Peptides against a protein of PDB entry 3T7K. Designs and how they scored, part 68

Target 1, 248 residues: chain A of PDB entry 3T7K
Amino acid sequence: KAEKILARFNELPNYDLKAVCTGCFHDGFNEVDIEILNQLGIKIFDNIKETDKLNCIFAPKILRTEKFLKSLSFEPLKFALKPEFIIDLLKQIHSKKDKLSQININLFDYEINGINESIISKTKLPTKVFERANIRCINLVNDIPGGVDTIGSVLKAHGIEKINVLRSKKCTFEDIIPNDVSKQENGGIFKYVLIVTKASQVKKFTKLINDRDKNETILIVEWNWCVESIFHLNVDFTSKKNVLYQKK

## One batch from the design tools (peptide; made by RFdiffusion4, then SolubleMPNN)

Design b2_p14_8_s1 (from b2_p14_8 with K5E E8K D10E)
Fold by OpenDDE base, seed 1:
Structure b2_p14_8_s1 (fold): chain B 248 residues (1-248), chain A 14 residues (1-14)
Amino acid sequence: as target 1 above (248 residues)
Amino acid sequence: SEIEEALKEEFIPE
């Protein structure tokens, strides 16, 4: 059926998209439309797997979803597109207007607002955002909204190698892991990096660290600090936004 | 900005 529909076109584009969807197409696509998309070089996956070499995300806007955040770790993310791309494409293909010799849909017309070329270009870098920021090992409180597994998965996708989960009420200093990054002479490395949810946790961890490991560098942030860093694919250490405690 | 708006939204594990 898809071949018959597409036979109306003299030339078919190859979009070369390996994509996931977030905030759109919850009901998926019918078999015919999937086949049509496949013939146009558009393959949509249900989940993110590194082996699939995903290069595209469909979303109506910038979203704070696992898929959207992880899409910014694609190598590279070639396209971040609005779902209207697929909608308009399929609409044009299913149109009975006899005179359509070519599909005239430009990917660049459907870019997600706020995901510009500057962001896309950073996904071509050989390193991940937290790797560039010299954040290898972090401490994560166990009561984080979204769960430690999901949050941890996002963080790992962006270059954090080790996630230590802290039981906030019972943890001691010995439970806190250092950010094991070779001391680069150029400064900016925090020995202890923590993601917390409450002011009480800031007080607790600050005290534990300062009492046992005096004069060490500490960075305590909210989850939003990580999200903002991901959205920009850059860590701004000059910003105090979403930073709860910093000791240099 | 679109980023600032997204930061105000809840995290969705989707």
Scores: peptide ipSAE 0.516, ipTM 0.956, DockQ to the pose 0.907
Fold by OpenDDE base, seed 5:
Structure b2_p14_8_s1 (fold): chain B 248 residues (1-248), chain A 14 residues (1-14)
Amino acid sequence: as target 1 above (248 residues)
Amino acid sequence: SEIEEALKEEFIPE
């Protein structure tokens, strides 16, 4: 059925998109439309897997979703597109009115606002954002909204190798892991990096660390610190935004 | 900015 629909076109574009969707297309696509999209080189996946070599995300705007955050870790993210790309494309294909010899949809017209070439270019870097920031091992409180598994998965996608989950009420100093990064001469390395949710945790962890490991470097941040770093694909250590405690 | 707007939204696990 898809072949018959597409037969009216003399030439079919190959968009070469391997995509996930977030904040759109919750009901998915019918079988015919999926087949049409496949013939146009557009493959939509339900989940993010490294083996799929995803290069595209569909979203109405910049979103704070797992898929959107992870899409910024694609190697590279080639396109971040509004769902209207698919909508207009399918609409044109299903339209009987115009003897269209060609599909006239340019994907560049459907870029998500705020995902600019600067961001896209950073996804071509050989390193991940937290890797560049010398953050390899972090401590994450267990009461984080969204859950430690989801948050941890996002962080790992962006170069954090080890996620240590802290039970905030019961943890001791021995439960806190150091950020084991080889001392590079020119980078601010924090020995202890923690993501927390509330001020009481800041007080607790700062006390535990300072009492047992005096004069060590500590970075305690909110989840929004990580999200902002991901959105910019850059960690700004000069910013105090979303930083709850810092000891250099 | 679009980023600042997104930061105001809730995290949605998918």
Scores: peptide ipSAE 0.516, ipTM 0.956, DockQ to the pose 0.908
Fold by OpenDDE base, seed 4:
Structure b2_p14_8_s1 (fold): chain B 248 residues (1-248), chain A 14 residues (1-14)
Amino acid sequence: as target 1 above (248 residues)
Amino acid sequence: SEIEEALKEEFIPE
C-alpha cells in the first residue's frame, strides 16, 4: 500500500497540484502510484473540467494540444511542469534506500521551457485573453482542422462567448455574426472576427461583408493567430503574423 | 522560441 511506501519519510510535501497531462503518461499510473501522488497533494485528472479547479499541466514542452491550450486558461495556472517531476518523484519514493527525512524534489526545477513567470502571472488576471482583446463573438469556418467543437472549446476557455460556425461554401452575409462588444475609447474593436483556413474564404467573406456592411472593421485570421495569442496570453494587434485580412 | 516551434506543429485534439 502507498502508506507503507511513504512511511519511510518522516515528512511529506503537499504540492497542491490538480493537474492534467498532455504529450506524456498516455498509459496512466498504477493504483499505488496514484495513491502516492494523492498523498503528496498531486491529483491527476483525465479531462479538463472547470469544477475541478485545475492549476497544473504536465507536458514535455509547449504543445498544440487541447489540454495544453486550455491549461493556459486555468485560474490561475500555478505550474506548467515537465513529466520528469513525477518520474523523479516516484523514483525517489520507490527507492530502497534507508529512511529519508524528506522528499527532495522541487517543482520549480521542472518548469516547461518557454512557460515563464510572465505567462503564468497573466493567468491570474480577472479576464481571459480574448476578453481583454474585445473579442466576444467569432465566426469559425466548419472545415477547420481539429474540428469546430474542439477549437470552439479552446476558444471558449479563453473568453470567446459565442462561436458561429460558418458553412464556407453556402454561407451568406446574413450568416456572419458581428462581434458584439461595447466600444472602448482606446481599443480597436473589430466588428467582424473570422477564423478561416483558406485564401478563398478570405476573398469570399471580405466581399460579403464589404458589399453589405461598408466601412466596418474586419479581422480575418488563421487558427495560429489564436494559438499564438493563447501561448502569450496576449493579443498583439500590431502583428501581421497569421492575419489574413485586417480592416480598421 | 519554444512558442514559435510549437506553432509549427500540428494541432492535436485530446
Scores: peptide ipSAE 0.518, ipTM 0.956, DockQ to the pose 0.924
Fold by OpenDDE base, seed 2:
Structure b2_p14_8_s1 (fold): chain B 248 residues (1-248), chain A 14 residues (1-14)
Amino acid sequence: as target 1 above (248 residues)
Amino acid sequence: SEIEEALKEEFIPE
């Protein structure tokens, strides 16, 4: 059926998209439309797997979803597109009125607002955002909204190698892991990096660390610090936004 | 900015 529908076009584009969707297409696509999209080089996956070599995300806007955040770790993220790309594409293909010999839809016209070439270009870098920031090992409180597994998965996608989950009520200093990174001469390295949810946790962890490992560097942040860093694909250590405690 | 707006939204584990 898809072949018959596409037969009216003399030339078909190959968009070469391997995509996931977030905040759109909750009902999925019918079999014919999936086949049409496949013929145009558009493959939509339900979940993110590294083996699929995903290069695209569909979303109506910048979203704070697992899929959206992880999409910024794609190697590279070639396109971040609005769902209207698919909608308009399928509409044009199914249209009997259009005497169009070719599909005239440009991917660049459907970019998600706020995901510009500057962001896209950073996904071509050989390193991940937290890797570039010298954050390899972090401590994460167990009461983080979204759950430690999901949050941890996002962080790992962006270059954090080790996530230590802290049980905030029972943890001791010995439960806190250091950020084990090689001292590069010119980069601010924090020995202890923690993501927390409450001011009481800041007080607790600051005390535990300062009492046992005095004069070490500490970075305690909210989850939003990580999210903002991901959205920009850059860690801004000069910003105090979402930083709860910093000791250099 | 679009990023700032997104930061105000809740995290959705999808």
Scores: peptide ipSAE 0.496, ipTM 0.953, DockQ to the pose 0.905

Design b2_p14_8_s2 (from b2_p14_8 with K5E E8K)
Fold by OpenDDE base, seed 3:
Formats: structure tokens, sequence, C-alpha cells
Structure b2_p14_8_s2 (fold): chain B 248 residues (1-248), chain A 14 residues (1-14)
């Protein structure tokens, strides 16, 4: 059936998209449309797997979903597109118009607002955003919204190697892990990096660290600090936004 | 900016 529908076109594009969807197409696609998309070089996956070599995300806008945040770690992310790309494409293909020479849909017309070429270009870098920021090991409080597994998975996708989960009420200094990175001349290296949710946690962890390991560097941030860093694919250590405590 | 607006939103579970 897909072949019959596509036979009306003299030439078919190959978009070469391996994509996931977030915030759109919750009901999926029918079998015919999936086959049509496949013939056009568009393959949509249900979940993110590294083996699939995903290069595209469909979303209506910038979203704080696991899929969207992880898509910025694709190697590279070639396209971040609005769902209207698929909608318009399928509409054109299913149109009752007679023989069309070609499909007239340009990917560049469907870019997600706010995901510009500067961001896309950074996905071609050989390193991940937190790797570039010399953040290898972090401490994450167990009461983080979204859950430690989801948040941890996003952070790992962006170059954090070790996630230490802290039980905020019961943790001691010995439970806090250092960020084990070699001293590099460029960029702030913090010995202790923590993601917390409450001001009381800032007070607790700063006290624990300062009492036991005086004069060490500490960075305590909100989750939004990480999200902003991911969205920009850059860590700005000059910004105080979403930084709860910093000791250089 | 679109990024700033997204930062104001809550995490969306899937």
Amino acid sequence: as target 1 above (248 residues)
Amino acid sequence: SEIEEALKEDFIPE
C-alpha cells in the first residue's frame, strides 16, 4: 500500500533521520505511514538506545523530558524538528493530487525554536558538556524530582561517569564522593559537586564538607543548573544562576 | 528565550 501511494512521485527524498519523539505523536503512526516514512529514510524509535545511532528529535518546543535532554547528547544531533514536519509530509503524500514530480518539504523550515546551529554544532564535539566542564563524579540527593534513575541517566548521557546518590537525612561526610579529575589549567575544577533540592541540604553538606575537608572547592547546584547547561551544551561557571553554593 | 521558558517548566515524565 505504501508503494502504491509513493508511486505518484517521480523522485523520493532520503531524509536519513533516526528519530525519537517527545511531547508529540503519543498514539504513534499507522503501519502504512510508518512504511512511507521508512521509504523516505525516516525511522522513528520508541526509546533511546546508543546502538541505534539516533540523530533527530521531534518535539513541539524545547522540553524538559528525558528524551529531549538526552537528544542533545546525540553524536551528532543533526536535526531538532517540530512534529509538523511529519504531519505536512504525510499530508502531501496522501494528497489526491495526480502525479507529483517531487516532495516539497524542507527540513530546515521545521526547526524547533531555540535549538539553533550553534547548539547543533556543539553536538559534533568529541566530548560531552559535563566532561568539558571537568565534572566526572557528582553527588545527587535521593529526593530529586523525576527520580535518581532518570536524572542520573540524563547526566550520564552528558558525560558524568559516576552518580552517587545521597540519602539526605542519613548521610555523613564519608558518603560524599569527590569529583576525581586531574587538575587542568582551563576551567574550574570542584572537588565536591552536589545537586540538591532544598536550602537545608546546602547548609548540611557545606557544614559536613567544610568541617572535615577544609579549604576544598565545592559546587552545589539545583537541577536547573544542569538543565540549562544541557540546553546550551555549555557550562558557564561565571553565572550564579541556579548555583546555591560555590567555594573556589 | 525558549530556553528560559523551558527552565520555568517542571520536569515532564514520559
Scores: peptide ipSAE 0.459, ipTM 0.943, DockQ to the pose 0.822
Fold by OpenDDE base, seed 5:
Structure b2_p14_8_s2 (fold): chain B 248 residues (1-248), chain A 14 residues (1-14)
Amino acid sequence: as target 1 above (248 residues)
Amino acid sequence: SEIEEALKEDFIPE
């Protein structure tokens, strides 16, 4: 059926998109439309897997979803597109009124606002954002909104290798893991990196660390610190925004 | 900015 629909076009574009959707197309696509999209080089996946070599995200805007945050870790993210791309494309294809010899849809007309070439270019870097920031091992409190699995998965996608989950009420100093990175001459390395949700946790962890490991470097941040770093694909250590405690 | 707006929003579970 898709072939019959597409037969009216003399040439079909190959968009070469391997995409996931977030904040749109909750009901998915019918079988015919999926087949049409496939013939146009558009493959939509339900979930993010590294093996699929995803290069595209569909979303109405910048979103704080797992998929959107992870899409910024694609290697590279080629396109971040509004769902209207698919809508207009399918509309044009299904249209019987226009004697269309060619599909006239340009990907660049459907870019998500705020995802610019600067961001896209950073996804071509050989390293991940937290890797560049010398953050390899982090401590994450167990009461984080979104859950430790989801948040942890996002952080891992962006270069954090080890996530230690802390039970905030029961944890001791021995439960806190150091950020085990080789001393690079030019990079601020924090020995302890923690993501917390409450001021009480800041007090607890700072006390535990300072009592047992004096004069060590500590970075305690909110989740928004990570999100902002992901959205910019850059960690700004000069900013105090979303930093709850810092000891250099 | 669109990023600043997104930072004001809550995490959206899917």
Scores: peptide ipSAE 0.457, ipTM 0.943, DockQ to the pose 0.834
Fold by OpenDDE base, seed 1:
Structure b2_p14_8_s2 (fold): chain B 248 residues (1-248), chain A 14 residues (1-14)
Amino acid sequence: as target 1 above (248 residues)
Amino acid sequence: SEIEEALKEDFIPE
């Protein structure tokens, strides 16, 4: 029983982690280890639910998975940790070395490379990354890799309120929704925001919009533009990277 | 950077 295993320690840390795993621990944990982790204040969930108030992600590195991308929307994300944290922790606990009075594992030693305090600190902001960027409504082509549901779910987690799915071959101008953000005088709001996969789509949508709604602002990006914005928890409108078309 | 490396990878469905 987990209690017997942990009884050898005079003091147990409380890590206070509510976590999901991505790119690791595919087989899960045995019942004893789950109980051990629970007693140490580590609860691992199978899926992301807002009600669980998740604050941690386990991953070997920065990954382009739904879980990893969504973890950056946690409120806040307190820790992004390598799986070695759990491995070393359990190894130490199961060790028969008589003299282990304390668990000596520091969370900060297991940070995922590239997820620094600057990124973590942004998860404490009261707004989401796309909300801060004044992107509320987007158009998403239906042939996006990963599927519109998964991609849409990630985008919604990061502040997109409305996702309009465009059937790229059949869509007309009337199918394109505007980014309904109150016109702030200070500029930087794009009326039309589109995520596309092909150059032909850029040509099509630019033509449709420019022919029917002249002189409006347009932002057409690749999915990587969104991913980069999520990874940095910041939208850089000065960057042309992954921007396929921009009209200010 | 690690972010730049991740941007070169494809989306991984789970």
Scores: peptide ipSAE 0.456, ipTM 0.943, DockQ to the pose 0.840
Fold by OpenDDE base, seed 2:
Structure b2_p14_8_s2 (fold): chain B 248 residues (1-248), chain A 14 residues (1-14)
Amino acid sequence: as target 1 above (248 residues)
Amino acid sequence: SEIEEALKEDFIPE
């Protein structure tokens, strides 16, 4: 059926997209449309797997979903597109009124607002955003919204190697792990990096660390600090936004 | 900005 539908076109584009969707297409696609998309070089996957070499995300806008955040870790993310790309594409293909001999849909017309070429270009860098920021090991409180598994998975996708989950009410200093990075001569390295949810946790962890490991560097942030860093694919250590405690 | 707007939103579980 897909072949018959596409036979009216003398030339078919190859978009070369391996994509996931977030915040759109919850009902999926019918078999014919999937086949059509496949013939056009568009493959849509249900989940993110490294083996699939994903290069595209479909979303209506910038979203705080696991899929969207992880898409910015693709190597590279070639396109971040609005779902209207697929909608318009399929509409043109199914249209019997269009005497069009070719499909005229340009990917660049469907970019997600706010995901510009500057962001896309950073996904071509050989390092991940937190790797570039010298954040390898992080402490994460167990009461983080979204759950430690989801949040941890996003952080790992962006270059954090070790996620240590802290039970905020019962943890001691010995439960806190250092950010074990090689001291580069000119790089600001924080020995302790923590993501917390409450002011009481800031007080607790700062006390525990300062009492046992005096004069060490500490960075305590909210989850939004990480999200902002991911969205920009850059860590701005000059910003105080979403930083709860910093000791250099 | 679109990023700033997204930062105001909650995490969306899927």
Scores: peptide ipSAE 0.457, ipTM 0.943, DockQ to the pose 0.828

Design b2_p14_8_s3 (from b2_p14_8, 4 letters changed)
Fold by OpenDDE base, seed 3:
Structure b2_p14_8_s3 (fold): chain B 248 residues (1-248), chain A 14 residues (1-14)
Amino acid sequence: as target 1 above (248 residues)
Amino acid sequence: SAIEEALKEEFIPE
């Protein structure tokens, strides 16, 4: 059935998209449309797997979903597109209009607002955003919204190697792990990096660290600090936004 | 900005 529908076109584009969807297409696609998309080089996956070499995300806008955040770790992310790309494409294909020589849908017309070429270009870098920032080991409080597994998975996708989950009420200094990175001359290495949710946790952890390991560098941030860093694919250590405590 | 607006939104579970 898909072949018959596509036979009206003299030439078919190959978009070469391996994509996931977030915030759109919850009901999926019918079998015919999936086949049509496949013939056009568009494969949509339900979940992110490294083996699938995903290069595209469909979303109506920038979202804080696991899929969207992880899509910025694709190697590379080639396209971040609005769902209207697929909608318009399928509409054109299903149209009973006269034989068209070509499908006239340009991917660049459907870019997600805020995901520009500067962001896309950074996904081609050989390193991940937190790797570039010399953040390899972090401490994460157990009461973080979204859950430690989801948040941890996102952070790992972006170059954090070790996530230590802290039980905020029972945590001692010995439970806090250092960020084990080689001393690079370039500023911005913190011995202790923590993601917290409450001001009380800031007070607790700063006290624990300062009492036991004086004069060490500490970075305590909110989850939004990580999200903003991911959205920009850059850590800005000059910004105090979403930083709860910093000791250089 | 689109990023600033996204930062104001809550996490959407999937």
Scores: peptide ipSAE 0.496, ipTM 0.948, DockQ to the pose 0.820
Fold by OpenDDE base, seed 5:
Structure b2_p14_8_s3 (fold): chain B 248 residues (1-248), chain A 14 residues (1-14)
Amino acid sequence: as target 1 above (248 residues)
Amino acid sequence: SAIEEALKEEFIPE
């Protein structure tokens, strides 16, 4: 069926998209449309797997979803597109009225607002955002909204290697892991990096660390600190936004 | 900005 539908076109574009969707197409696509998209070089995956070499995300806007955040870790993210790209494409293909011999849809017209070339260019870097920031090991409180697995997965996608989950009410100093990174000449390294949800946790962890490991560097942030860093694909250590405690 | 707007939204687990 897809071949018959596409036979009316003299030339078919190859968009070369390996994509996931977030905030759109919850009901998926019918079999014919999937086949059409496949013939146009558009493959849509249900989940993010590194082996799939994903290069595209469909979303109506910048979202705080696992998929969207992880898409910024693609190597590279080539395109971040609005769902209207697919909608208009399929509409044009199924349209019998348009005597168009060619598909006239440019994917560049469907870019997600706020995902600019500067962001896209950073996805071409050989390193991940937290790797560049010398954050390898972090402590994550267990009561984080979204769950430690999802949040942890996002953080790992962006270069954090080790995620230590802290039981916020029961943890001791010995449960806190150091950020074990080699001292590079030009980078501020925090020995302890923690993501917390409450002010009480800041007080607890600062006390635990300062009592047992005096004069060490500490960074305690909210999840929004991580999200902002991901959205910009850059960690700004000069900003106090979403930083709850910092000791250099 | 679109980023600032997104930062105001809640995390949506998928």
Scores: peptide ipSAE 0.480, ipTM 0.946, DockQ to the pose 0.879
Fold by OpenDDE base, seed 4:
Structure b2_p14_8_s3 (fold): chain B 248 residues (1-248), chain A 14 residues (1-14)
Amino acid sequence: as target 1 above (248 residues)
Amino acid sequence: SAIEEALKEEFIPE
């Protein structure tokens, strides 16, 4: 059926998209449309797997979903597109009116607002955003919204190698892991990096660390600090936004 | 900005 539908076109584009969707197409696509998309070089996956070499995200806008955040870790993310790309494409293909010899839909017309070439270009870097920031090991409180598994998965996608989950009420200093990174000359390395949810946790962890490991560098942030860093694919250590405690 | 607006939204584990 897909072949018959596409037979009216003399030339078919190959978009070469391996994509996931977030905030759109919750009901998926019918079998015919999937086949059509496949013939156009558009493959949509249900989940993110590194082995699939995903290069595209479909979303109506910048979203704080696991898929969207992880898409910024694709190697590279080639396109971040609005769902209207698929909608318009399928509409054009299914249209009986015009014997269109060619599909004339430009991917660049469907870019997600706020995901510009500067961001896309950073996904081509050989390192991940937190790797560039010299953050390898982090401490994550267990009561984080979204759950430690999801949040941890996002962080790992962006270069965090080790995630230590802290039971905030029961943890001691010995439960806190250091950020084990080699000292780089040009960047502030924080020995202890923590993602917390409450002010009480800031007080607790700062006390535990300062009492037992005096004069060490500490960075305590909210999840939004990580999200903002991911969205920009850059960690700005000069910003105090979403930083709860910093000791250099 | 679009990023700033996204930062105001809740995290959705999707």
Scores: peptide ipSAE 0.418, ipTM 0.932, DockQ to the pose 0.932
Fold by OpenDDE base, seed 1:
Structure b2_p14_8_s3 (fold): chain B 248 residues (1-248), chain A 14 residues (1-14)
Amino acid sequence: as target 1 above (248 residues)
Amino acid sequence: SAIEEALKEEFIPE
């Protein structure tokens, strides 16, 4: 059926998209539409797997979903597109009225607002955002919204190698892991990096660390610090936004 | 900005 539908076109575009969707297409696509999309070089996956070499995300806007955040770790992310791309494409293809010899839909017309070429270009970098920031090991409180597994998965996708989960009420200094990064002479490396949810945790961890390791550098941030860093694919250490405690 | 709007969200839904 898809072949018959597409036969009216003299030439079919190859969009070369391997995509996931977030915040859209919850009901999926029917078999015919999937086949149509496949013939146009658009393959939509349910989940993110590294083996699939995903290069595209469909979303109505910038979202704080696991899929969206992870899409910014694609190598590279070629396109971040609004779902209207698919909608308009399928609409044009199924239209009986238009004796269109060619599909005329440009991917660039459907870019997600806020995901510009500057961001896309950073996904071509050989390193991940937190690698570039010299953050290898982090401490994550166990009461983080979204859960430590989801948050941890996102962080790992963006270059965090080790995630230590802290039980905030029971943890001691010995439970806190250092950010074990090789001493770069001129790089602002924080020995202790923590993601916390509450002011009480800031007080607790700062006390624990300062009492036992007085002269060490500490960075305590909210999850939003990580999210913002991901959205920009850059860590801005000059910004105090979402930083709860910093000791250089 | 679109990023700032996204940062206002409290959870990470899927």
Scores: peptide ipSAE 0.450, ipTM 0.939, DockQ to the pose 0.779

